# Designs tried in a protein design run: peptides against a protein of PDB entry 2YKT. Part 55

Target 1, 231 residues: chain A of PDB entry 2YKT
Amino acid sequence: SRSEEMHRLTENVYKTIMEQFNPSLRNFIAMGKNYEKALAGVTYAAKGYFDALVKMGELASESQGSKELGDVLFQMAEVHRQIQNQLEEMLKSFHNELLTQLEQKVELDSRYLSAALKKYQTEQRSKGDALDKCQAELKKLRKKSQGSKNPQKYSDKELQYIDAISNKQGELENYVSDGYKTALTEERRRFCFLVEKQCAVAKNSAAYHSKGKELLAQKLPLWQQACADPS

## One batch from the design tools (peptide)

Design b1_p24_2_s3 (made by RFdiffusion4, then SolubleMPNN; from b1_p24_2, 18 letters changed)
Fold by OpenDDE base, seed 3:
Structure b1_p24_2_s3 (fold): chain B 231 residues (1-231), chain A 24 residues (1-24)
Amino acid sequence: as target 1 above (231 residues)
Amino acid sequence: DEELQKELEELDAKLAEAEEIRAL
């Protein structure tokens, strides 16, 4: 029936969230943590590289013919430091605003969804059972009427059952329909939350990239001419 | 019906405990 099919669809939405979305989200969080760790590793490795660059700058400053190049090398290291600070800020936000929040939500969601689905199923079944009962009673009444010498005695009661069945059928259909809409809303909310959190990450990432671009664009022409203009 | 009502009340309590998730 239409109601049965809609019921199946409703249950499938909840199952999809619990069995597909939430596990995938847990994996997404795990991959995010791995990515964060890798970027932290990059930060550490970069520090070593640019510390070594500073050492080269010191040597240039001590030379007789390359003193000005020492300043260039120091500037390169300083710009890197500033870019790195922006990266660290981005990573902090990535951790606190995305990963931590998603982790908290996904862990709590299993219990919520289970309860929500069970509530829906319980109410749906109750309404279904009530409908079935009325249908069964009508059938019994009709059998009794057919065997009776006075069928008119049961006419009013038959009409009452017919009306009750119609009403209960309508209520069941409406309940299942509303249940489906609710389930879809639950699914959409979760995707929207992910999108919104990812937008925050994107904004922070854009700030990091912009700062790096600006700093490098400002200094790179000066660095490029340094060898062409010996002291 | 009384049993059903109790079950529904219990489920409502569980849902209320997870209100933060629904409020997202």
Scores: peptide ipSAE 0.135, ipTM 0.799, DockQ to the pose 0.073
Fold by OpenDDE base, seed 1:
Order: C-alpha cells, then structure tokens, then sequence
Structure b1_p24_2_s3 (fold): chain B 231 residues (1-231), chain A 24 residues (1-24)
C-alpha cells in the first residue's frame, strides 16, 4: 500500500543516516585528522629547510661581496615563517571548528537517531495495529450479520467500524507522511551542517592562501633584483 | 495503552537528552 511504501521510505532515510552517513562522517573526521597531521609535518619539515636558509644568509652577511644578499635570504625565511604561522592558525580552526565539532555531533547523533527511529516505528506500528484490529472486527461483524436472521441488529455497529477504519487509515497515512518529511529534514540538516562547517574551513584556507600570496608578491620583485643590484 | 505511553515517554526523554543534535 501507499502507506506501507512510505513507511519503508521513512525507515530507509533513518537507516541511511545511521548506517551510511554517520559512519562516513566518522571516516571523514579520521581523514581530516590525518590531513592535519600531515600538514603539521610539512610545517616542521619546512622549518628545518628555512632554518638552513637562514644559515646561508648568515654566511652571506659575513662575506665581503655578498652582504646584502644575506638580508634577502633572511627576508625569504621570515616571509616563510609568517606563511607558516598563518597555516597554523588555519589548522587550529580546522581542528577546533570542524573536526572536534563533527566528532561531538556524530557521537551524540547515534543515540538520537536510534530513539527517533524507534519512536516513529512504535507509533506507526501502534496505529497500524489499531487499524488492523478495526478491520478484523468489521469482518467478524459482517460474518455474523450474514448468518443472522436479523442483519439490522448489526448495522449501526458496522457503520461505526467503517468510520473508525476510515479515520484510522487517514491518521496512519498522515503520520507516515509527516514522518517521512521529518526524516528528510533530519537528513538535510546533517548535510547542511557539514557544508557550513566546511565553508568555514574554506574561508580560513582562503585567508591563508591570500596572505601567502600577498607577502610573496610584495617581496619577490625585490629578491629577484638583488643579484643585479651592486651593493 | 499504558505500556505504549510509557515507552514513548522514555523515548521522548532520550530525544530530549540529545536535543542539541536536533537543534543543528
């Protein structure tokens, strides 16, 4: 029936969230943590590289003919430090605003969804059972009426059951329909939350890239001319 | 059905405990 089909659809939405979305989200969080760790590793490795560059700058500063190039090398290292600081800020946001929050939400969501689905199922079944009972009683009544020499004795009761069945059928259909809408809303909310959190990360990432570009664009022309300019 | 109502109340309590998730 339409009601049964819609009921299955409703249950499938909840099951999809619980069995597909939430596990995938946990995996997403795990991959995010791995990505964070790798970026931290890049930062550490880069520090070693640019510390070595500073050493080269020190040597240049001690030279008789390349002293000004020492300052250039120091500036290169300093700009890198500033870029890395910006990256660290982005990573903090990535961790605190995305990963931690998602982890907290996904953990709590399992309990919520289980209860929500169970409630829906319980009420749906109750309404369905009540409908089935009324239908069964009507059938029994009709059977009695057919075997009776006085069918009119049961006419009023038959009408009552017919009305009850109609009302209960409508109630069940409405309940399942509302349940389906609710389930879809729950699903959408979770995707929207993910999108919004990812947007925040994207914004912070954009700031990181912009700052890096700005710093390099400001200094790079000067550095490129350093060897051509006698000092 | 008293049993049903009790079950539903318990479920409502569980849902309330996770209200912050629903509030997303």
Amino acid sequence: as target 1 above (231 residues)
Amino acid sequence: DEELQKELEELDAKLAEAEEIRAL
Scores: peptide ipSAE 0.135, ipTM 0.799, DockQ to the pose 0.073
Fold by OpenDDE base, seed 5:
Structure b1_p24_2_s3 (fold): chain B 231 residues (1-231), chain A 24 residues (1-24)
Amino acid sequence: as target 1 above (231 residues)
Amino acid sequence: DEELQKELEELDAKLAEAEEIRAL
């Protein structure tokens, strides 16, 4: 029936969230933590590299013929320091605004979804059972009427059961329909939260890339000319 | 149905508790 099919669809939405979405989200969070760790490692390794570049700049500054190249090397290291600072800010946001919040929600979601599904199932079953009971009573009444010498005696009661069945059928269909809409809303809310948090990360990432591009674009022509200029 | 009503009340309490925790 229509109500049975829609009931199955409703249950499948909750099951999809519990069995597909939430496990996938946990994996996403885990991969995010791995990515964060790797980027932190990049930051640390970059520090060592550019500290060594500063040392080369110091040597140039101490030379007689390459003093101005010392300043260039210092500028290169400083620009990269500023870029790394922006990366650290992005990573802090990535951790605090995305990973932590997603982890908190996914960890607590199982209890909520289980209770929500169980409530829906309990009320759906109750309405279904009440409908089945009325249908069974109508069937019994019709059997009595067929065996009676006065079938007209049961006509009014038959109409009452028909009306009751129609009303209960409508109530069940409406309840299951509303349940399906609610389930889809719960699913959408979870995806929307993920999208919103990822948008925040994307904005911070864009700021990081923009700052790096601007700093390098400003200085690179100067650095490229440095070796052509006399000391 | 008193039994149904009690069951639904229990489920509502569980939902309320779960929502409160998720709101933290």
Scores: peptide ipSAE 0.122, ipTM 0.789, DockQ to the pose 0.016
Fold by OpenDDE base, seed 4:
Structure b1_p24_2_s3 (fold): chain B 231 residues (1-231), chain A 24 residues (1-24)
Amino acid sequence: as target 1 above (231 residues)
Amino acid sequence: DEELQKELEELDAKLAEAEEIRAL
């Protein structure tokens, strides 16, 4: 029946979220943590490199013939520092706004979805059983009426059962339909949350890249000219 | 399903609003 098919579809949506989406999301979070760790590693290594560059700048500043190049080297290190600060802000956002929030949600979601599905199944079954019972009672009533000397005695009751069956059938269909819409909404909500969080991260990432590009574009011509200038 | 689509659009709007609030 239409209701049975829709019921199956509803259950499949919940199962897909629990068995496919949530495990995949957990993996996504794990991969995100690995990515964060790698970027943190890069940050640490870069600090050592540019600290060493500062040392070279100090040596230049102590020289008589290369003093101005000391300032250039310091500027290079300073620009890196500014870029690094922007990266750290992006990483904080990545951690706090994406990974942490997704982790919190996915951890709680398994129990929630299991309960939601169980509730739906229970109510669906209850409504179905009530319908079946009413149909069975109507069938019994009709059998009694056929064997009776006065079939008209049962006419009003038969009409009542017919109306009850119609109402219960409509109620079941509506319930299952609403259940399906709810399930789809639950699925979409989860994807939307992921998308929105990724958008926030993307904005911060864009800011990082933009700032870096801006700073380097501003200073690079100056640095390129430094060796051509007399001491 | 037009009704479903409307509901989903409303949900999208609510989610967008919620994200905006959280970003403030």
Scores: peptide ipSAE 0.022, ipTM 0.544, DockQ to the pose 0.050

Design b1_p24_2_s4 (made by RFdiffusion4, then SolubleMPNN; from b1_p24_2, 14 letters changed)
Fold by OpenDDE base, seed 3:
Formats: sequence, C-alpha cells, structure tokens
Structure b1_p24_2_s4 (fold): chain B 231 residues (1-231), chain A 24 residues (1-24)
Amino acid sequence: as target 1 above (231 residues)
Amino acid sequence: SAALQEKLEELDKKLEESRALLAE
C-alpha cells in the first residue's frame, strides 16, 4: 500500500543517517584530525628551515660584501613567521569550530536518532494495529449479519466501522507522511550543519591565503632588487 | 587554472538547475 511504502521510505532515511552518514562523518572527523596533525608538522618543519635561513642571514651580515643581503634574509624569515602565525590561527579555528563541534554532535546523535525512530515505529504500529482491529471487527460483523434473520439490525454498526476505518486509514497516512517529512528534515539539517561549518573553514582559509599573498607581494620586489643591484 | 574555472562553472550550473527543479 501507499502508506506501507512511505513507512519503508521513512525508516530507510533514519537507517541511512545512522548507518551511512554518521559513520562517514566520524571518518571525516578522523581525516580532519590527520590533516591538522600534518599541518602542525609543516609548521614545525618550516620553523627549522627558516631558523636555518636566519643563520645564513647572520653570516651575510658578518661578511664584507654582502651585509645588506643579511637584512633581506632576515626579512624573508620574518615574513614567513607572520604567515605561519596566520596558519596557526586557522588551525585553532579548524579544531575548535569544526572538528570539536562535529565530534560532540556525532557522539550524541546515535541515541537521539534511535529514540526518534523507535518513537515513530511505536506510534505507526499502534495506528496500524488499531486499523487492523477495526477491519477485523467489521469482517466479523458482516459474517454475523449474513447469518442473521435481521441483517438491518447491524447496518448502523457497519456504517460506523466503515467510517472509523476510513478515518483511521487517513490518520495513518497523514502520520506516515509527516514522519517522512520529519526524517528528511533531520537528514537535511545534518548536511546543512556540515556545509555551514565548512564555510567557516573556507573563510579562515581565505584569510590565511590573502595575508600570505599580501605580505609576499609587498616584499618580493624589494628582495629581487637586492639581488639585481649589489652595493 | 582555466580547467578549474570551467569545472567550477559547470558545478554552479548544476546547482542552479537542481534548485530550479526543486522549486517546481
């Protein structure tokens, strides 16, 4: 029946969230933590590289003919430090605003969804059982009427059962329909939350890239000039 | 790159088409 099909679809939405979405989200969080760790590793490795660059700058400053290049090398290291500070800020936001919040939600979601599905199933079954009972009673009444010498005695009761069946059928269909809409809304809400959090990450990433671009664009001509115009 | 821009434009078009279908 139409109601049975819609019921199946409703249950499938909840099952898809619990069995596909939530495990995939846990994996996404794990991959995010790995990415964060790798970026932290980049930060550490970069510090070592630019500390070594500073050492080269010190040597240039001590030289007879390359003193001005020492200052250039120091500026290169300083610009890197500023860019790296922006990366660290982005990483903090990535951890606190995305990973932590997703982890908290996914941990609580399993119990919530199980309870929501169970509540829906219980009420759906209750309405279905009530409908079945009414249909069974009508069938029993019709059998009694066929065996009776006075079938008209049961006509009013038969009409009452027919009306009750119609009302219960409509109520069941509406309940299942609303249940399906609710389930789809729950699914959409979870995807929307992910999109919104990823937008925040994108904004932070854009800020990091913009700052790096601006600093390098400002200083690079100066550094190139120092190489081309020895003094 | 030009290839990336083309891909992004394609995705934007698909998103707009999907929104139009859902509005019907």
Scores: peptide ipSAE 0.000, ipTM 0.296, DockQ to the pose 0.109
Fold by OpenDDE base, seed 5:
Structure b1_p24_2_s4 (fold): chain B 231 residues (1-231), chain A 24 residues (1-24)
Amino acid sequence: as target 1 above (231 residues)
Amino acid sequence: SAALQEKLEELDKKLEESRALLAE
């Protein structure tokens, strides 16, 4: 029946969230943490590299013929430091705005969804059982009427059961329909939350890239000319 | 990259189609 099919679909939505979405989200968070760790490692390694560059700049500054190149090397290191600061801000956002919030949500979600599904199933079954009972009673009444010398005696009661069945069928269909809409809304809400948090990360990432581009664009021409300029 | 641009355009099209379906 339509109601049975819709009921199955509703249950499948909840099951998909619990058995597919949430585990995948946990994996996504784990991969995000790995990515964060790797980027932190890049930050550390970069610091060592540019500290060494500063040392080269110091040597240039101490030379007789390469003093101005010392300043260039210092500027290169400083620009990198500024770019790295932007990266750190992006990573902070990545951690706080995406990973932490997703982790909090996914930990709470399993219990919530299980309870929601159980509630739906309980009520759906209750309505279904009530319908089945009325149908069974009608069948029983009809059998009794067929064996009776006065079938008309049962006509009013038969009509009452028919009306009750119709009403209960409609109620069940409406309940299952609403349940399906609710389930789909729950699924959509979770994807929307992920998208929104990822958008926040994207904005901060854009800021990092923009700042880096701006700084390098400003200084690179100067650095490129440095070796051609006399001291 | 031309390949990346093509993929992005494809995704944009799919997104637009999805939005249209949701608006019905």
Scores: peptide ipSAE 0.000, ipTM 0.320, DockQ to the pose 0.116
Fold by OpenDDE base, seed 4:
Structure b1_p24_2_s4 (fold): chain B 231 residues (1-231), chain A 24 residues (1-24)
Amino acid sequence: as target 1 above (231 residues)
Amino acid sequence: SAALQEKLEELDKKLEESRALLAE
């Protein structure tokens, strides 16, 4: 029946969240932590590289013929430092606004969804059983009427059961339909949360990239001309 | 950059199609 199919779909939504979405989200968080660690490693390695660049700048500043190039090298290192500061801010946001919050939610979600599914199943079964009972009673009544010398005696009661069945059928269908909508809403909410948190990360990432672009665009022409200029 | 732009446009199209289907 349509109600049975809708019921199956509802259960499948909950199962999909619990068995597919949540495990995948845990994996996503794990991959995010790995990515964060790698980026932290990049930051550390970059510091060493640009510290070494500063040393080269110091040597240039001590030379007779390359003093101005020392300043250029210092500026290059300083611009990098500023870019790295933006990266660190992005990483902090990535950790605090995405990974931590997702981790907290996914750990709490399993119990919640299990309880929600169980509640739905219990009520659905209750309504289904009540409907089945009425249908069974109608069947018994019809059998009794067919064997009776006065079948008209049961006509009113038959009508009552038909009405009751119709009402219970409608109630069950509505309940299952609402249950399906609720389940879909739960699923959507989880995806929306992920999207929203990823948007926050994207915003912070944009700030990092923008700062880098701005600083480099401003200074690069100056650096490029330095070797052409006489000392 | 051109390849990226083309891919983004494709994704935008798919997104709009998906939204339209959900609205029906």
Scores: peptide ipSAE 0.006, ipTM 0.327, DockQ to the pose 0.121
Fold by OpenDDE base, seed 1:
Structure b1_p24_2_s4 (fold): chain B 231 residues (1-231), chain A 24 residues (1-24)
Amino acid sequence: as target 1 above (231 residues)
Amino acid sequence: SAALQEKLEELDKKLEESRALLAE
């Protein structure tokens, strides 16, 4: 029946969220943590590299013939420090606004969805059972009427049961339809949340890349000329 | 790169197709 099919679809949406979406989201969070760790490693390694570059700049500054190159090396290190600072800010946002929030939600979601599905199933079954009962009563009444010498005696009751069945069928269909819409909304809400959080990450990432591009574009011409211009 | 641009255009096309399907 239409109601049964819609019911199956509704259950499948909840099951898809619980069995496909949530596990995939947990994996996404895990991969995000790995990515965060790797990027943190990059920032740490970069610090060592550019600290060493500063040391080379100090040596240049102490030389007689390469003093101006010391300033260039210092600027290179400083620009990279600023780029890494932006990366660290992006990572903080990535952790606090994406990973932590997704992790908090996914941990609670399984229980929530299980309860929501159970509530839906209980009410759906209750309405279905009530409908089945009315249908069974109508069937019994019709059987009695067919065996009776006065079938007209049961005509009013038969009409009442038919009306009751029609009403209960409509209520069940509406409930299941609303349940399906609710389930789809729950699914969409989760994807929307992910998209919104990823948009925040994208904005922060854009800021990181923009700052790096601006700083390097500003200074690179100066650095490229440094060796061509002997003192 | 040209390859990246081509992939982005492909994704944009798919996104628009998906939006069109949802609007029906």
Scores: peptide ipSAE 0.000, ipTM 0.315, DockQ to the pose 0.107

## One batch from the design tools (peptide)

Design b1_p25_1 (made by RFdiffusion4)
Fold by OpenDDE base, seed 2:
Structure b1_p25_1 (fold): chain B 231 residues (1-231), chain A 25 residues (1-25)
Amino acid sequence: as target 1 above (231 residues)
Amino acid sequence: TLEEMNEASTKMNEILEEMNEASTE
């Protein structure tokens, strides 16, 4: 029946969230933590590289003929430090605004969805059972009427059961329809939350990239000219 | 695929760990 089909669809939405979306989201969070760790590793490795560059700048500053190149090398290291600071800010946001919030939600969501599905199933079954009962009683009444010498005695009761069946069928269909809409809304809400959090991360990432581009664009011409214009 | 992405992430982490170890020596 239409009601049974829509009921199956509703259950499938909840199952998809619990069995596909939430596990995939947990994996996404895990991959995010790995990415964060990798970027922290890059930060550390970069520090070592640019500290070594500073050492080269110190040597240039101690020379008689390359002193100005020492300043250039120091500026290169300083620009890197500023870019790195911006990266660290982005990483803090990535951790606090995306990973932590997603992790908190996904852990609570399994219990919530299980309860929501169970509530829906219980009420759907209750309405279905009530409908089935009325249908069974009508069938019994019709059998009794066919065996009776006075079928008209049961006509009013038959009409009452027909009306009750129609009403209960309508109630069941409406309930299942609303249940399906609710389930789809729950699914959409979860995807929307993910998208919104990713948008926040994207904004912070854009700020990091913009700052790096600006700093390098400002200084690179100066650094490129440093060897062409000896002091 | 998800598997390929996970493998790539794991490899990247290994490389970075090696670089960090080399930087601390």
Scores: peptide ipSAE 0.000, ipTM 0.297, DockQ to the pose 0.032
Fold by OpenDDE base, seed 3:
Structure b1_p25_1 (fold): chain B 231 residues (1-231), chain A 25 residues (1-25)
Amino acid sequence: as target 1 above (231 residues)
Amino acid sequence: TLEEMNEASTKMNEILEEMNEASTE
């Protein structure tokens, strides 16, 4: 029946969220944590590299013929420090606004969805059973009427059962239809939340890249000319 | 030392600020 098909579709939406979306989201969070760790590793390695660059700048500053190159090397290290600070801010946001919030949400969601599905199934079954009962009673009544010497005695009761069946059928169809819409809304809400959180990450990433590009674009021409200037 | 690096970083920031001001003028 149409109601049975729609019921199956509704259950499949909940199952897809529970069995596909939530596990995939957990994996996404895990991959995010790995990415964060790798970026933290890059940050640490970069610090060592630019600290060594500062040391080279100190040596240049102590030289008789390369003093001005010392300042250039210091500027290179400072620009890196500023870029690194922006990266650290981005990573903090990535952790606090995306990973932590997704992790909290996915843990709570499994229990919620299970309860929601169970509630839907229970009510759907209850309405279905009530419909089946009325149909069975109508069938019994019709059998009695066919065997009776006075079939007209049962006509009013037959009409009442027909009306009750029609009403219960409509109620079941509406309930299942609303259930399907609700399930789709729950699915969409989860994807929307992910998109919104990823948009925040994208904004922070854009700010990091913009700042880095700006600083490097400003200073790089000066650094490139430093060796061409006669000492 | 870390302190010397911080002082050098502060001086570098001052130089960078001066360069940014000079570029906007």
Scores: peptide ipSAE 0.000, ipTM 0.204, DockQ to the pose 0.014; fails the geometry check
Fold by OpenDDE base, seed 5:
Structure b1_p25_1 (fold): chain B 231 residues (1-231), chain A 25 residues (1-25)
Amino acid sequence: as target 1 above (231 residues)
Amino acid sequence: TLEEMNEASTKMNEILEEMNEASTE
């Protein structure tokens, strides 16, 4: 029946969220943690490289003919430090605003969805059983009427069961239809949350890249001229 | 030297602050 098909579709939406979406989201979080760790590693490695550059700047500052190049090398290292600070801020945001929040939600969601599905199934079954009972009683009444010498005695009760069946059928169809819409809304809400969190990450990433580009664009012409200027 | 590095860092920070203020006005 149309009601049975829609019921199966509703259950499948909940199952897809529980068995496909949530496990995939857990994997996404794990991959995000790996990415965060790798970027933290880059920051650490970069610090070592630019600390070594500072040492070269110290040597230039101690030289008789290259003192001004010491300042240039220090500025290069400082600009890098500022870029790395911005990266660290982005990573903190990535951790706190994306990974932690997704992890908290996915952990709570399994219990919530299980309860929601169970509630839907229980109520759907209750309405279905009530409908089946009324249909069975109508069938029994019709058998009694056919065997009776006075069929007219059962006519009013037959009409009452027909009306009750019609009402219960309509209620079941509406309940299943609403259940399906609710399930689709639950699925969409989860995808929307992911998209919104990724938008926040994208904004933070844009800020990091913009700051780095701005700092380098400002200083690079000065650094390029330092070797051309007669000491 | 460490002192020259600190002076360069301070000067860079001042420039960065001025740039941020100019971007906010």
Scores: peptide ipSAE 0.000, ipTM 0.214, DockQ to the pose 0.016
Fold by OpenDDE base, seed 4:
Structure b1_p25_1 (fold): chain B 231 residues (1-231), chain A 25 residues (1-25)
Amino acid sequence: as target 1 above (231 residues)
Amino acid sequence: TLEEMNEASTKMNEILEEMNEASTE
């Protein structure tokens, strides 16, 4: 029946979230943590490299013939420091706005979805059982009426059962339909949350790349000319 | 362009909503 098919679809949506989406999201979070760790490693290694570059700049600044190149080396290190600071801000956003929030959601979600599915199943079954009972009672009444010398005695009660069955059928169909819409909304909400959080990270990443491009574009021509200019 | 991508995304969401509505009818 249409109701049975929609019921199956509803259960399948909940099962898909619980058995496919949530495990995949946990894996996504784990991969994100690995990526964060690697980028943090890059940040640490970069600090050592550019600190060493600063030391080279100090040596140039102490020279008589290369003093201006000391300033160039300091500028190079400073620009990279600023780029690295933007990366660190992006990583903080990545951690706090994406990973932490997704982790909090996924941990709570398993219990929530299990309870929601169970509630739906219980109510669906209750409505189905009530419908089946009314149908069975109508069938019994019709059998009694056929064996009776006065069938008209049961006519009013038969009409009442027919109306009750119609109402319960409609109620069941509506409940299952609403259940399916609710399940789809729950699924969509989870994907939307992921997309929104990823968009926030993407904006911060864009800011990092833009800042780096701007700083390097501004300074690189100056640095390229430094060796051609006598002090 | 970013605007075209946003429009395409909006259109895709509309299609998905229509499909979901049709599945519940």
Scores: peptide ipSAE 0.000, ipTM 0.325, DockQ to the pose 0.045; fails the geometry check

